Peptides against a protein of PDB entry 3QIS. Designs and how they scored, part 71

Target 1, 334 residues: chain A of PDB entry 3QIS
Amino acid sequence: PSLELSRREFVFENVKFRQLQKEKFQISNNGQVPCHFSFIPKLNDSQYCKPWLRAEPFEGYLEPNETVDISLDVYVSKDSVTILNSGEDKIEDILVLHLDRGKDYFLTISGNYLPSCFGTSLEALCRMKRPIREVPVTKLIDLEEDSFLEKEKSLLQMVPLDEGASERPLQVPKEIWLLVDHLFKYACHQEDLFQTPGMQEELQQIIDCLDTSIPETIPGSNHSVAEALLIFLEALPEPVICYELYQRCLDSAYDPRICRQVISQLPRCHRNVFRYLMAFLRELLKFSEYNSVNANMIATLFTSLLLRPPPNLMARQTPSDRQRAIQFLLGFLL

## One batch from the design tools (peptide; aimed at target 1 W177 V180 F184 E283)

Design b2_p25_8_s2 (made by RFdiffusion4, then SolubleMPNN; from b2_p25_8, 11 letters changed)
Fold by OpenDDE base, seed 1:
Structure b2_p25_8_s2 (fold): chain B 334 residues (1-334), chain A 25 residues (1-25)
Amino acid sequence: as target 1 above (334 residues)
Amino acid sequence: LPLPKKEEIEPELLEFLEEMKKQLS
């Protein structure tokens, strides 16, 4: 069996968070026998491609002289955004198109990724006074390393933030400030806020806006701005409530005093973001008559974003753990 | 609708909004 491929080299320029890119190619059975094709893992890989790449179809049958279109879809989700932002991973892959009882065909995937404030740590973002696209990649790496060290020191209560000659970090990421300031100004009376989905095109514009600028106004509907805040929180590599405190939040869920003590142990940036968000959400709840937002809905929604189980516990979350997590947040909304 | 008066806003929210505005100016 043999295949003819219309293309073998693919370049995905300016790949962005949540922006789907597609490249298509054709495969044709130029042989005289039916053939089965499949994308197969390389030696030592578990998957035929990186998490941000997909082939569709990834397998199939071709009759003699049959042609099929294959789509190569590049999509950076929350699961890939952090490693691409840090430069740990890149828009590079090799696909192996296997032909049963035939040869392998290699496809080269290349491109460039544009860093996003989405999927960047709160610590790093607090050190970024400029949009992430203005920050050199080398400096992003340094900011992430420094942010990790400062998080660890803060958790250990060892060193007060050196008030030294280094630029003081922001109290909260400017991106969160921009989103919340917009929602506070324009969305407090928005009916079905956080219940109505945003527009995908507007979400992309908001992401691009936050990555490239410090706008006076965020583009898009209030629903899109609200959803962008949810996406931002979901994409954080470390949730607003650090994984180290997850179990303590659950254990304290019915004691508001202990809950506040747990939050006080967060790294400064995480603690500030948590307090800022809770203050905003309490403000939003004052307008429940207009926005149809209630504390139970908000607590349920934000619990999954702010108080995520550590990866090792995700598969073991009980309904009781979820209820405790919701109750923990309710103690800050009421 | 008009923005709530400063006195009606969550004090902690207002503090963050004003402090961040100073830090980014």
Scores: peptide ipSAE 0.419, ipTM 0.903, DockQ to the pose 0.929
OpenDDE base, seeds 2, 3, 4, 5: peptide ipSAE 0.407, 0.419, 0.419, 0.406; ipTM 0.900, 0.900, 0.901, 0.899

Design b2_p25_8_s3 (made by RFdiffusion4, then SolubleMPNN; from b2_p25_8, 8 letters changed)
Fold by OpenDDE base, seed 4:
Structure b2_p25_8_s3 (fold): chain B 334 residues (1-334), chain A 25 residues (1-25)
Amino acid sequence: as target 1 above (334 residues)
Amino acid sequence: LPPPKREEIDPELLEFLERMKEELS
C-alpha cells in the first residue's frame, strides 16, 4: 500500500490559549489495495501527538483511489497552557502517519505560541506590571523561576518579603483585579451570574484583552467576564489555596478561627487573591435577590477552583472531603 | 440600581480596589 499526502509541513502561527486553529491536508490511496492508516506514537512517546495537537480522523480505511481530508487541530487547554507559557513546551511536533503493512509518513508541525496570563502563576503575575504579551519571553522564564523561589521562601520563613526590593510585586495580579473590578461595578445585579455561560467569542476577546492591555473596561457580557474569572482560576498552575494547605483547610473546615489562621499562612499573593475573591463574593451575596447567587452555589463552584486536591490525591477525594472543602469556603462567605 | 454606597461595600474589597488602582496608575 502507498499514500500520497497533499502536504507534510504545517505551521501554526500565533497559537493562543483556548483558540482553536485548524490545518487540513488530504491523503490519497494511490495503491491498488485498500489500506488502513493511523497516527502512531514515536518510539519513546505514549501518544501520537502532544496534548495540544489532535488529528481528525486519527485512523481510517482508504479504498483504492479514495481520498480523505485530515484536520490537524491545535488547541491549547488548561492542561497545556502553563508549559507553553514557560517555554518548556513549544508548538513543534512530528506526527507519524503509519500505513498498515506500508510505510511511515512524517508530518512536521511547527509554529509559535503567544503567552497568556491564563495558566501563569499568581506570583509571576504579581510581578508583571505590564500585559504578559509586552513581557519578553526570557523575562517570563526568569519571573516564573523567581516566583517559585519567593513562594518557597514565603512558606518557610513567614518573614514579610523585604520591602526594599525596588520593584514591589502587585498585591494581586492585575488580571484578577480587572476581572473582579468589572464584575463588582457592572455585574452585582446580573441575574444568573456564574450560572449562565459566556459566549466563546467574548471569552476569547477577554483573554486577548487581558493578555495585551490594561483596559478601563473588559469587553463582553457580564456572563463572559464571570466565566473568564472561572477559567482564569481553573487555569492556574497552582490553585489560590496552595496544595500544601489543602488538608489543613479540610481539617479546619468547621472552625472559622483556624480557617483564618490557615489562610494567613498562604504566600502573600495567594493570600491576597483569596481575601480579595472572598470579599468580592460576599459583596455579590448582598445582591442575591437580584443576581440569584447564593452562598451554597458560590461555595460549591469556587471550592473546585480555589481548593483543589493535590494531583496525587485527586483520584481519592471523598464526598466528605468535598463537603469539608465547601464548608471551609462558606466560613468566608457568611 | 445606584452603585452600592461606599459605606455598604466590604472594606477589604474597597481597599483592594483602591490600592490596585493606585499601583497601576
Scores: peptide ipSAE 0.418, ipTM 0.889, DockQ to the pose 0.948
OpenDDE base, seeds 1, 2, 3, 5: peptide ipSAE 0.405, 0.399, 0.414, 0.410; ipTM 0.884, 0.885, 0.887, 0.889

Design b2_p25_8_s4 (made by RFdiffusion4, then SolubleMPNN; from b2_p25_8, 10 letters changed)
Fold by OpenDDE base, seed 4:
Formats: C-alpha cells, structure tokens, sequence
Structure b2_p25_8_s4 (fold): chain B 334 residues (1-334), chain A 25 residues (1-25)
C-alpha cells in the first residue's frame, strides 16, 4: 500500500490557551489495494501526539483512489497550559502516519505558543506587575523557579519574607483581582451568576485581555467574567489550597478554629487569594435574592476548584471526603 | 442597582480591593 499526502509540514502560529487551531491535509490511496492508516506512537512515546494535538480521523480505511481529509487540531487545555507557559514544552511534534504492511509517513508540526496568565502559578503571577505577554519567556522561567523556592521557604519557615532587594510581590495576582473587582462592581445583582455559562468568544476575549493588558473594564458579560474566574482557578498548576494541606482541611472541616489555623499555614499568595475569594463570595451571598447564589451552591462549586485532592488521591476521593471539603469552605462563607 | 455602599462592603474585601489598586497604580 502507498499514500500520497497533500502536505507534511504544519505551522501553528500564535497558539493560545483554549483557542482551537486547525490545519487540514489530504491523504490519497494511490495504490491498487485497500489500505488501513493510523497515527502511531513513536518508540518512546505512549501516545501518537502531544496532549495539545489531535488528528481527526486518527485512523481509517482507504479504498484504491480514495481520498480523505485529516484535520490536525491544536488545542491547549488546562492539561498542557502550564508546561507551555514555562517553555518546558513547545508547539513542536512529529506524527507518524502508519500504513498496515506499508510505509511510515512523517508529519512535522511546529509553531509558537503565546503565554497565558491562565495556568501560571499564583506565586509567579504575584511577581508580575505587567501583563504576561509583556514578560520575556526567559523571565517567566526565572519567576516560576523563584516562586517555587519562595513557596517552599514559606511552608518550611514561618519566617517573614526578608524584604530582600526584589520588588515586593503583589498580595494577589492582578488577573484574579481584576476578575473579582469586576464581578463585585457589576455582577453582584446578576441573576444566575456562576450558574449560567459564559460565551466562548467572550471567554477568549477575557483571556486575551488579561494576558495582554491591565484593563479598567473586562470585556464580556458578567457570566463570561464569572466563568473566566472559574477557568482561572481550574487552570492553576496548584490549587489555591495547596495539596500539602488538603488532608488537614478535611480533618478540620467541622472545627472552624482549626480550619482558620490550616489556612494561616498557606503560602502568603495562596492565603491572600483564599481570603480574597472568601470575602468576595461572602459579599456575593448578601445579594442572593438577586443573583440566586447560595452558600451550598458556592461551596460545592468552589470546593472542586480551591480544594483539589493531590494527584495521588484523586482516584480515591470518597463522598465523605467531598462532603468534608464542602463543609470546610462553608465555614468561611457563613 | 447602585453598587453597595462602602459601609456595607465586607471590610476584608474592601481592604484587598483598595490595596491592590494602590499596588497597581
């Protein structure tokens, strides 16, 4: 069997978080026999492509003289955003299109990624006074490394951060501040806030806005701004409540005094973001008559975002653990 | 509806909002 490919080199320029890009090519069976094609893993890979790439279809049959269109879809989700932001991964891949009893055809994927504040650590964002797109990639790497080291120090040493010669970090990321300030100003009376989905186009505009500017006003509906906050929290490489404190939060869930003590042990940026969010959510609950928001709904929604089980425990989360996690947040909302 | 009066805002929320505005100015 043999194939003719219309194209073998693909360039995805300016790849962004949650923005789908598509490139298409044709494969034609120029042989005299039916062929089965499939994208196959390289010898050292478990998957035929990186997590941000997909071929559609990834396998199929071609009769003699048949042609099929294949879509190469590039989509950066929460699962790939962090490693792309840091430059640990890049928009580069090689796909192997295999023919049963035939040849391998290599496809080259290349491009560039544009960093996002989504999927960046709270620690790194607290050190960014400018939009992430204004920060050189080399400096992003340094900020993440420094942020990791400062987090570890803050967990190990209850020592006040020495006022070293580095610019004082922001108390909270400007991005989350902008989102919450907007919601506080404009969305407290929004009916069905956090219950109605945002518009995908507006979400992209909000992400692009936060990545490129410090706006006076966030674009889009209140629902889109609210969903952008949820997406931001979901995309964090580490949840607002650090994984190290997860079990202690569950164990303390029915003791409000111990709950507050556990939160006091968070790294400064995480602690500030947690307190800021809880203060905002308590304020939002005052408008429950208008926004249909209640403490149980909010606790249920935000628990999955703020208090994620460590990766090693995700598969073992019991209904009791989930209820304790919700109860932990309720103690800050009531 | 008008925004909540400053006196009606949760004091911790207000403190974050005001402080961040100063830090970004």
Amino acid sequence: as target 1 above (334 residues)
Amino acid sequence: LPPPKREEIEPELLAFLEQMKEELA
Scores: peptide ipSAE 0.416, ipTM 0.868, DockQ to the pose 0.956
OpenDDE base, seeds 1, 2, 3, 5: peptide ipSAE 0.413, 0.398, 0.398, 0.408; ipTM 0.877, 0.874, 0.872, 0.877

## One batch from the design tools (peptide; aimed at target 1 D181)

Design b2_p26_1 (made by RFdiffusion4)
Pose (drawn by RFdiffusion4):
Structure b2_p26_1 (pose): chain A 293 residues (1-134, 168-310, 319-334), chain P 26 residues (1-26)
Amino acid sequence: PSLELSRREFVFENVKFRQLQKEKFQISNNGQVPCHFSFIPKLNDSQYCKPWLRAEPFEGYLEPNETVDISLDVYVSKDSVTILNSGEDKIEDILVLHLDRGKDYFLTISGNYLPSCFGTSLEALCRMKRPIRERPLQVPKEIWLLVDHLFKYACHQEDLFQTPGMQEELQQIIDCLDTSIPETIPGSNHSVAEALLIFLEALPEPVICYELYQRCLDSAYDPRICRQVISQLPRCHRNVFRYLMAFLRELLKFSEYNSVNANMIATLFTSLLLRPPPSDRQRAIQFLLGFLL
Amino acid sequence: SEKDEYYEEVLEKLEEEVQEKLEEFD
């Protein structure tokens, strides 16, 4: 049971939020007998690697002496973006490739991460007047820029918030917001609209803070009480919520053109603005509908 | 200098428009 590896060290340079990277290497069974390989957790872990990293494939069978290409894939999603933004985690790791009944092969993962305004808290963004990788703002300039673009160009956009944008443009929009205060956000209206949804979803703290979430559901049927629960939010969260509810009401006026109706808004934005840490789903859409109408 | 002036104009616009939306919501 022996393996030959084309390389053991891998570098993921300039890793960005939602931008896929692949570092590939070849495994060859140079032994005399067949072998089984698999990536294993390091002593006392649950997984063999961190969430932003994946091996493809992560296990297999090799006769003497067939070869197999292994793809080490890095993808920073909404689960890891905040800790990498914060520096609580780095683009580094060790993968232990394990031969069943044999040697362990240690693969070193290194590189660097570029922080994004996506996955950054509303509070910190309101305190930063310049792009992240160039009195607080009432709302983060990034969300204002996305909403400003949609307000200017997308009020009559057919199927707004129902058609997915382009992956390439989403990344251009994110990098644009990370590095600039542009005159125009690049990309189609569908891309800008989706980037807004991704922005809300990537927030470490939702627009409606987690501890107020349950109170919102209980209060879902009294508009006076719902508005008061909103008053308990920190200033930046209260402002973003009010700003978005006003924006969505504005879009409802052009529903004959943009197909944006209360039904779609409620089911789309409720889960983004009001996240927990069933029929509560119903009180939640009721909570949000109370503001839209 | 010119870039800082531009950013200041953009932030003033942001504060104005957000305030209008907060009034409309209310």

Design b2_p26_1_s1 (made by RFdiffusion4, then SolubleMPNN; from b2_p26_1, 12 letters changed)
Fold by OpenDDE base, seed 4:
Structure b2_p26_1_s1 (fold): chain B 334 residues (1-334), chain A 26 residues (1-26)
Amino acid sequence: as target 1 above (334 residues)
Amino acid sequence: SEEEERLEKKLKELEERVQRALEEFE
């Protein structure tokens, strides 16, 4: 069997978080026999492509003189955003289109990624006084390394924050403040807040706005701004409540004094973000008659975002663990 | 630059607002 490919080189320029890009090409069976095609893993790879790339269809049959269009879809989800922000991964891949009993055809994928504040650590963002798109990629790496070291020092309670040489970190990421301050100002009376989904176009505008500027006003509806906050919290490489404290939060869920002590042990930026979010959510709950928001709904929604089980325990989370996690947050909302 | 001064002013207002919200929590 043999194929003719209309194109073998693909460039995805300016790839962004949650923005789908598509490139299409055609494959034609120019042979005299039916063929099965599939994208196959390279040697030592488990998958035929990187997590941010997909071929559609990734396999199929072609009769003689049959032609099929293949879409190469680039989509950076929460699962790929962190490694692309750090430059650990890049918009580069090689796809192997295999013919059963035939030849391999190689496709070259290239491009560039534009960093996002989404999927960046709270520690790194607290050090970013400029929009992330204004920060040189080399400096992003340094900020993440420094952020890791400061987190570890904070957890160990060993060293007071050295007031000296580096610019004082923000108490919370400016992006979190922008989102929460907008919601506080404009969304406290918004009916069905956090219950109505945002618009995808508005979400993209909000993400782009936060990545490129420090706006006076976030664009989009209150629902889109609210969903952008949820997406931000979901995309964090480490949740607002650090994985190391997860079990202690569950164990303390019915003792409000111990709950507060557990939160006091968070790294400074995580602790500040947690307290700031809880303050906002308590304020939002005062307007429950207008916004239809209640403590149980909010606790249920935010528990999955703020108090995530460690990856090794995620598959083992019981209904009891979920209820304890909800109860833990309820102690800060009521 | 005037843009940097505006940014610093916004960041200072941010810090003050966040600080107040945190103090009301303690």
Scores: peptide ipSAE 0.224, ipTM 0.822, DockQ to the pose 0.704
OpenDDE base, seeds 1, 2, 3, 5: peptide ipSAE 0.187, 0.215, 0.207, 0.210; ipTM 0.804, 0.820, 0.820, 0.820

Design b2_p26_1_s2 (made by RFdiffusion4, then SolubleMPNN; from b2_p26_1, 12 letters changed)
Fold by OpenDDE base, seed 2:
Structure b2_p26_1_s2 (fold): chain B 334 residues (1-334), chain A 26 residues (1-26)
Amino acid sequence: as target 1 above (334 residues)
Amino acid sequence: MEEEERREKFLEELEKRVQERLEEFE
């Protein structure tokens, strides 16, 4: 059996968070016998491709002289955005197209990724006074390393060194401020806020706007801006409430004084973001007669984003743990 | 120059308004 491939080299330029790119190619059976093709893992890989890549179809049968179109889909989700932002992973892969009782065909995937404020740590973003696309990649790496060290110092209650006034981190990321301040100004009376989905085109415009500029106004509907905030919080490499404090939040869920003490132990940027979000959500709840937003809905929605179980405990989360997590957040909304 | 001055004023406004909201929360 033999195949002819119309193309073997694929370049995905300017790959962005949540932006689907597609490249197509044809496979033709130029042999005299039916053949089965499949994409197979390389030696030591569990998957035939990286998490941000997909082939469709990934397997199939071809009769003699039959041709099939294969789509290579590149999509950076929340699960790949952080490792691509750091440069730990890149838009590079090799696909192995296996032909049963035939040979392997290698496809080269290459390209470039454009960093996003989505999937970047709160600590790094607090140090970014410019849009992330204006920050040199070398400096992004340094900011992530420095952010890890600052988080550790903060958790150890080490007094931050008096960094000079020019190098002082922001109290909250400018991206969070832009989103929340927009919602505060324009969305308090928005019916069904956080219940109605945004438009995908507007979400992409908001992400691109935050990555490339410091806008006076965020584009899109209040629903799109609200969903962009949810996507931002979901894409954080570490949740607003650090994994180290997860169990203590559950244990304190019915004692408001202990809950406040737990939050006070967060790294400065995480603590400020948490308090700033709670201040906004409390204000939003004052307009419940207009926006149909209630504390139980908000607590249920934001608990999954702000208070995530550590990866090692995800499979063990009980309904009781979820209820305690919701109760913890309710104590800051009421 | 105009964009840099706008960004500086933006950061000053951010710091001020965030501080006001954090003080209201405590």
Scores: peptide ipSAE 0.518, ipTM 0.937, DockQ to the pose 0.741
OpenDDE base, seeds 1, 3, 4, 5: peptide ipSAE 0.510, 0.516, 0.512, 0.512; ipTM 0.936, 0.936, 0.936, 0.935

Design b2_p26_1_s3 (made by RFdiffusion4, then SolubleMPNN; from b2_p26_1, 11 letters changed)
Fold by OpenDDE base, seed 5:
Structure b2_p26_1_s3 (fold): chain B 334 residues (1-334), chain A 26 residues (1-26)
Amino acid sequence: as target 1 above (334 residues)
Amino acid sequence: SEEEKRREEKLEELERRVQERLEEFE
């Protein structure tokens, strides 16, 4: 069996978080026998492609002289955004299109990724007074490394932040300020806030706006701005409540004094973001008659975002653990 | 630049408002 491929080199320029890109090519059976094709893992790989790439179809049959279109879909989700932001991964891959009883065909995937404030650590963002697209990638790496070291020091209660010659970090990321301040100003009376989805086009505009500028106003509807906040929180490499404190939050869920003590042990930026979000959500709840938002809905929604189980415990999360996590947040909303 | 000044003023405004909200929460 043999195939003819219309293209073997694919370039995905300016790949962005949550922006789907598609490149199509044709494969044709130029042989005299039916053939089965499949994308196969390379010898050392578990998957045929990187997590941000997909082929559709990834397998199939071709009759003699049959042609099929294959779509190569590039989509950076929350699962790939952090490693792409850091430059640990890149928009580069090699796909192996295998033909049963035939040869392998290699496809080269290349491109560039545009960093996002989505999927960047709270610590790094607090040190970032410019839009992320204005920050050199080398400096982003340094900011993440420094942020990790500062987080570790803060958790160990060791050294006072040397108020020395480094630029004072922001209290919370400017992106969180922009999102939450917009919602404070314009969304407290918005009916079905956090219940109605945003528009995908508006979400992309908001993400691009936050990545490239410090706007006077965020574009889009209040629903889109609210969903952008949820997406931001979901995309964080470390949740607002650090994984190290997850179990303590569950254990303290019915003691408001212990809950406050647990939150006080968060790294400064995480603690500030948590308190700032709770202040906003408490304000939003004052307008429940207008916005139809209630504490149980908000606690349920934000618990999954703010108080995520550590990756090693996700598969073991009980309904009781979820209820404790919700109760923990309720103690800050009521 | 004028844009840098605008961004600085905007960040100072946001820092102030965040501080106010954090103080209201404590």
Scores: peptide ipSAE 0.404, ipTM 0.912, DockQ to the pose 0.715
OpenDDE base, seeds 1, 2, 3, 4: peptide ipSAE 0.399, 0.394, 0.398, 0.399; ipTM 0.909, 0.910, 0.909, 0.910

Design b2_p26_1_s4 (made by RFdiffusion4, then SolubleMPNN; from b2_p26_1, 12 letters changed)
Fold by OpenDDE base, seed 2:
Structure b2_p26_1_s4 (fold): chain B 334 residues (1-334), chain A 26 residues (1-26)
Amino acid sequence: as target 1 above (334 residues)
Amino acid sequence: AEEEERRERFLEELERRVQERLEEFE
């Protein structure tokens, strides 16, 4: 059996978070026998491709002189955004198209990723006074390393943040402030806020706006801005409530005094973001007659975003743990 | 120059308004 491929090299330029790119190619059975094709893992890989890549179809049969179109889909989700932002991973892969009883055909995937404030740590973003697309990639790496070290120092209560003038971190990321301040100004009376989905085109515009500029106003509907905030919180490499405090939040869920003490132990940026979000959500709850937002809905929605179980405990989360997590957050909304 | 000055004013306003909200929360 043999195949002819219309193309073997694919370049995905300017790959962005949540922006689907597609490249298509044709495979043709130029042999005299039916053939089965499949994308197969390389010798040391469990998957035929990286998590941000997909082939469709990834397997099939071709009769003699049959041709099929294959789509290579590049999509950076929350699961790949952080490692691409850091440069730990890149838009590079090799696909192995295997022909049963035939040859292997190698496809080269290449391209470039454009960093996003989505999937970047709160610590790094607090040090980032410019849009992420204006920050040199070398400096992004340094900011992530420095942010890790400063987080550890903050958790250990070892060194007060030296309030030195020009390099002082922001109290909260500018991206969080832009989103939340917009919602404070324009969304307090928005019916079904956080219940109605945003528009996908508007979400992309909001992400691009936050990555490339410091706007006076965020584009899109209040629903799109609200969903962008949820996407931002979901994409954080570490949740607003650090994994180290997860169990203590559950243990304190019915004692408001202990809950406040647990939050006070967060790294400064995480603590400020948490408090700022709670202030916003409390303000929305004052307008519940207009926006149909209630404390139980908000607590249920934001608990999964703000208070995530550590990866090693995800499989062990009980309904009781979820209820305690919701109760913990309710103590800051009421 | 004008964009840089706008961004400086933006950051000052951010710090001020966040501080006010954090003080209201405590």
Scores: peptide ipSAE 0.535, ipTM 0.943, DockQ to the pose 0.778
OpenDDE base, seeds 1, 3, 4, 5: peptide ipSAE 0.524, 0.532, 0.530, 0.531; ipTM 0.941, 0.941, 0.942, 0.942

Design b2_p26_2 (made by RFdiffusion4)
Pose (drawn by RFdiffusion4):
Structure b2_p26_2 (pose): chain A 293 residues (1-134, 168-310, 319-334), chain P 26 residues (1-26)
Amino acid sequence: PSLELSRREFVFENVKFRQLQKEKFQISNNGQVPCHFSFIPKLNDSQYCKPWLRAEPFEGYLEPNETVDISLDVYVSKDSVTILNSGEDKIEDILVLHLDRGKDYFLTISGNYLPSCFGTSLEALCRMKRPIRERPLQVPKEIWLLVDHLFKYACHQEDLFQTPGMQEELQQIIDCLDTSIPETIPGSNHSVAEALLIFLEALPEPVICYELYQRCLDSAYDPRICRQVISQLPRCHRNVFRYLMAFLRELLKFSEYNSVNANMIATLFTSLLLRPPPSDRQRAIQFLLGFLL
Amino acid sequence: SEEDEESEKWVEELFDEKREEREEEE
């Protein structure tokens, strides 16, 4: 049971939020007998690698002496973007490729991560007047820029918030917001609209903070009480919530053109603005509908 | 509360300005 590896060291340079990278290498069974290989967790872990990293395939069978290409894939999703933004984690790791009843092959993962305004807290963004990779703001300039674009160009946009944008444009928008305060956000209205949804979803702390979440559901049927729960939010969260509710009510005025109705808004934005750490789903859409109407 | 009034006022003024600018462009 022996393996030959084309390489053991891999570099993921300039890793960005939601931008896929692949580092490929070839495994060849140079032994005399067939072998089984698999990636294993390092002593006392649950997984063989961190969430932003994946092996494809991660296990297999090789006769002597067939070869197989292994793809080491890096993808920073909403799960890892905040810890990589913060530096609590780095683009580094060790993969242990394990021959069943044999040697271990150690693969070193290195590289660097570029922080994004996406996955960054509303509070920190309101304290940063310049792009992240170039008194506090009422709302983060990034969310203002996305909403400003949609307000200007997308009020009459057919199927706004119902048609997915382009992956390439989403990345361009994110990089644009990370590095600039542009005159115009690049990309179609559908892309800008989706980038907004991704922005809300990627927030480390939702627009409605986690501890106020349960109170919101309980209070869901009393508009006076719902508004008061909102008052308990920190200033930047309260402002973003009110700003978005005002923006969505503005879009509802053009529903005959943009097909944006209360039903779709409630089911789309409730889970983004009001996340927990069933029928609560119903009190939640009721909570949000209370503001829209 | 005072903080709510301030937030509401600011959001209203921001959207009035955006509407005026949109009408002028049209």

Design b2_p26_2_s1 (made by RFdiffusion4, then SolubleMPNN; from b2_p26_2, 9 letters changed)
Fold by OpenDDE base, seed 2:
Structure b2_p26_2_s1 (fold): chain B 334 residues (1-334), chain A 26 residues (1-26)
Amino acid sequence: as target 1 above (334 residues)
Amino acid sequence: SEEDRETEEWVEEYFKKLKEEREKEE
């Protein structure tokens, strides 16, 4: 069996978070026998491609002189955004197109990724006074390392954050402030807020706006701005309530005094973001007659975003654990 | 809570100042 490929090298320029890119190529059976093709893992890999890449179709049969179009789809989800932002992973891969009883054909995938404030840690974002696209990649790496060290020092209560350092971090990320300030000013009377989905085009404009500028006004509908806040919280590498405090939040869920003590132990940026979000959500609940938002809906929605189980416990989350997590947040909304 | 309101008011004032500083540098 033999295949002819129209292209073997693919370049994905300016790959962004949640922006689908597609490159197509043709494979043709230039042999005299039917052939089966498949994308196969390399010798040490479990998957035929990286998590941000997909081939469609990834396998098939070709009769002699038959041609099929294959789409290479690049999509950076919440699962790949953090490792691409840090430069731990890159838009580079090699695909192996295997022909049964035939040859292997190698495809080279390359490109560049544009960093996003989505999928960046709260600690790193609090150090970024400029849009993330204005920050040199070398400085992004340093900011992540420094952010990890500052988080550990804050959790250990070892060193009071020296209030005197010339480069004081932001109390909350500017991106969260921009989203929440917009919603507070314009969305308090918005019917079905957090219940109606945003527009995908508007969500992309909001993400690009936050990555590249500090706008006076966020573009898009109130629904799109509200969904952008949810996407931002979901994409955080560590949730607003750190994984280390997850079990303590569940254990304290029925004691509002202990709940406040648990929140006081969060790293400064995480604690400030939590308090800021709870203040906003309580204000939003005063307008329930206009926006149809209630405490149970908000607690249920935000619990999954703010209070995530550690990855090792995700498979063991009980309905009782979920109810305790909701009860924990209700104590800050009422 | 009172602490949550103080945090919100402080954050709004802080980012307002940061915006006003940037508008002076442009």
Scores: peptide ipSAE 0.037, ipTM 0.663, DockQ to the pose 0.123
OpenDDE base, seeds 1, 3, 4, 5: peptide ipSAE 0.033, 0.033, 0.029, 0.034; ipTM 0.639, 0.653, 0.625, 0.642; seeds 3, 4 fail the geometry check

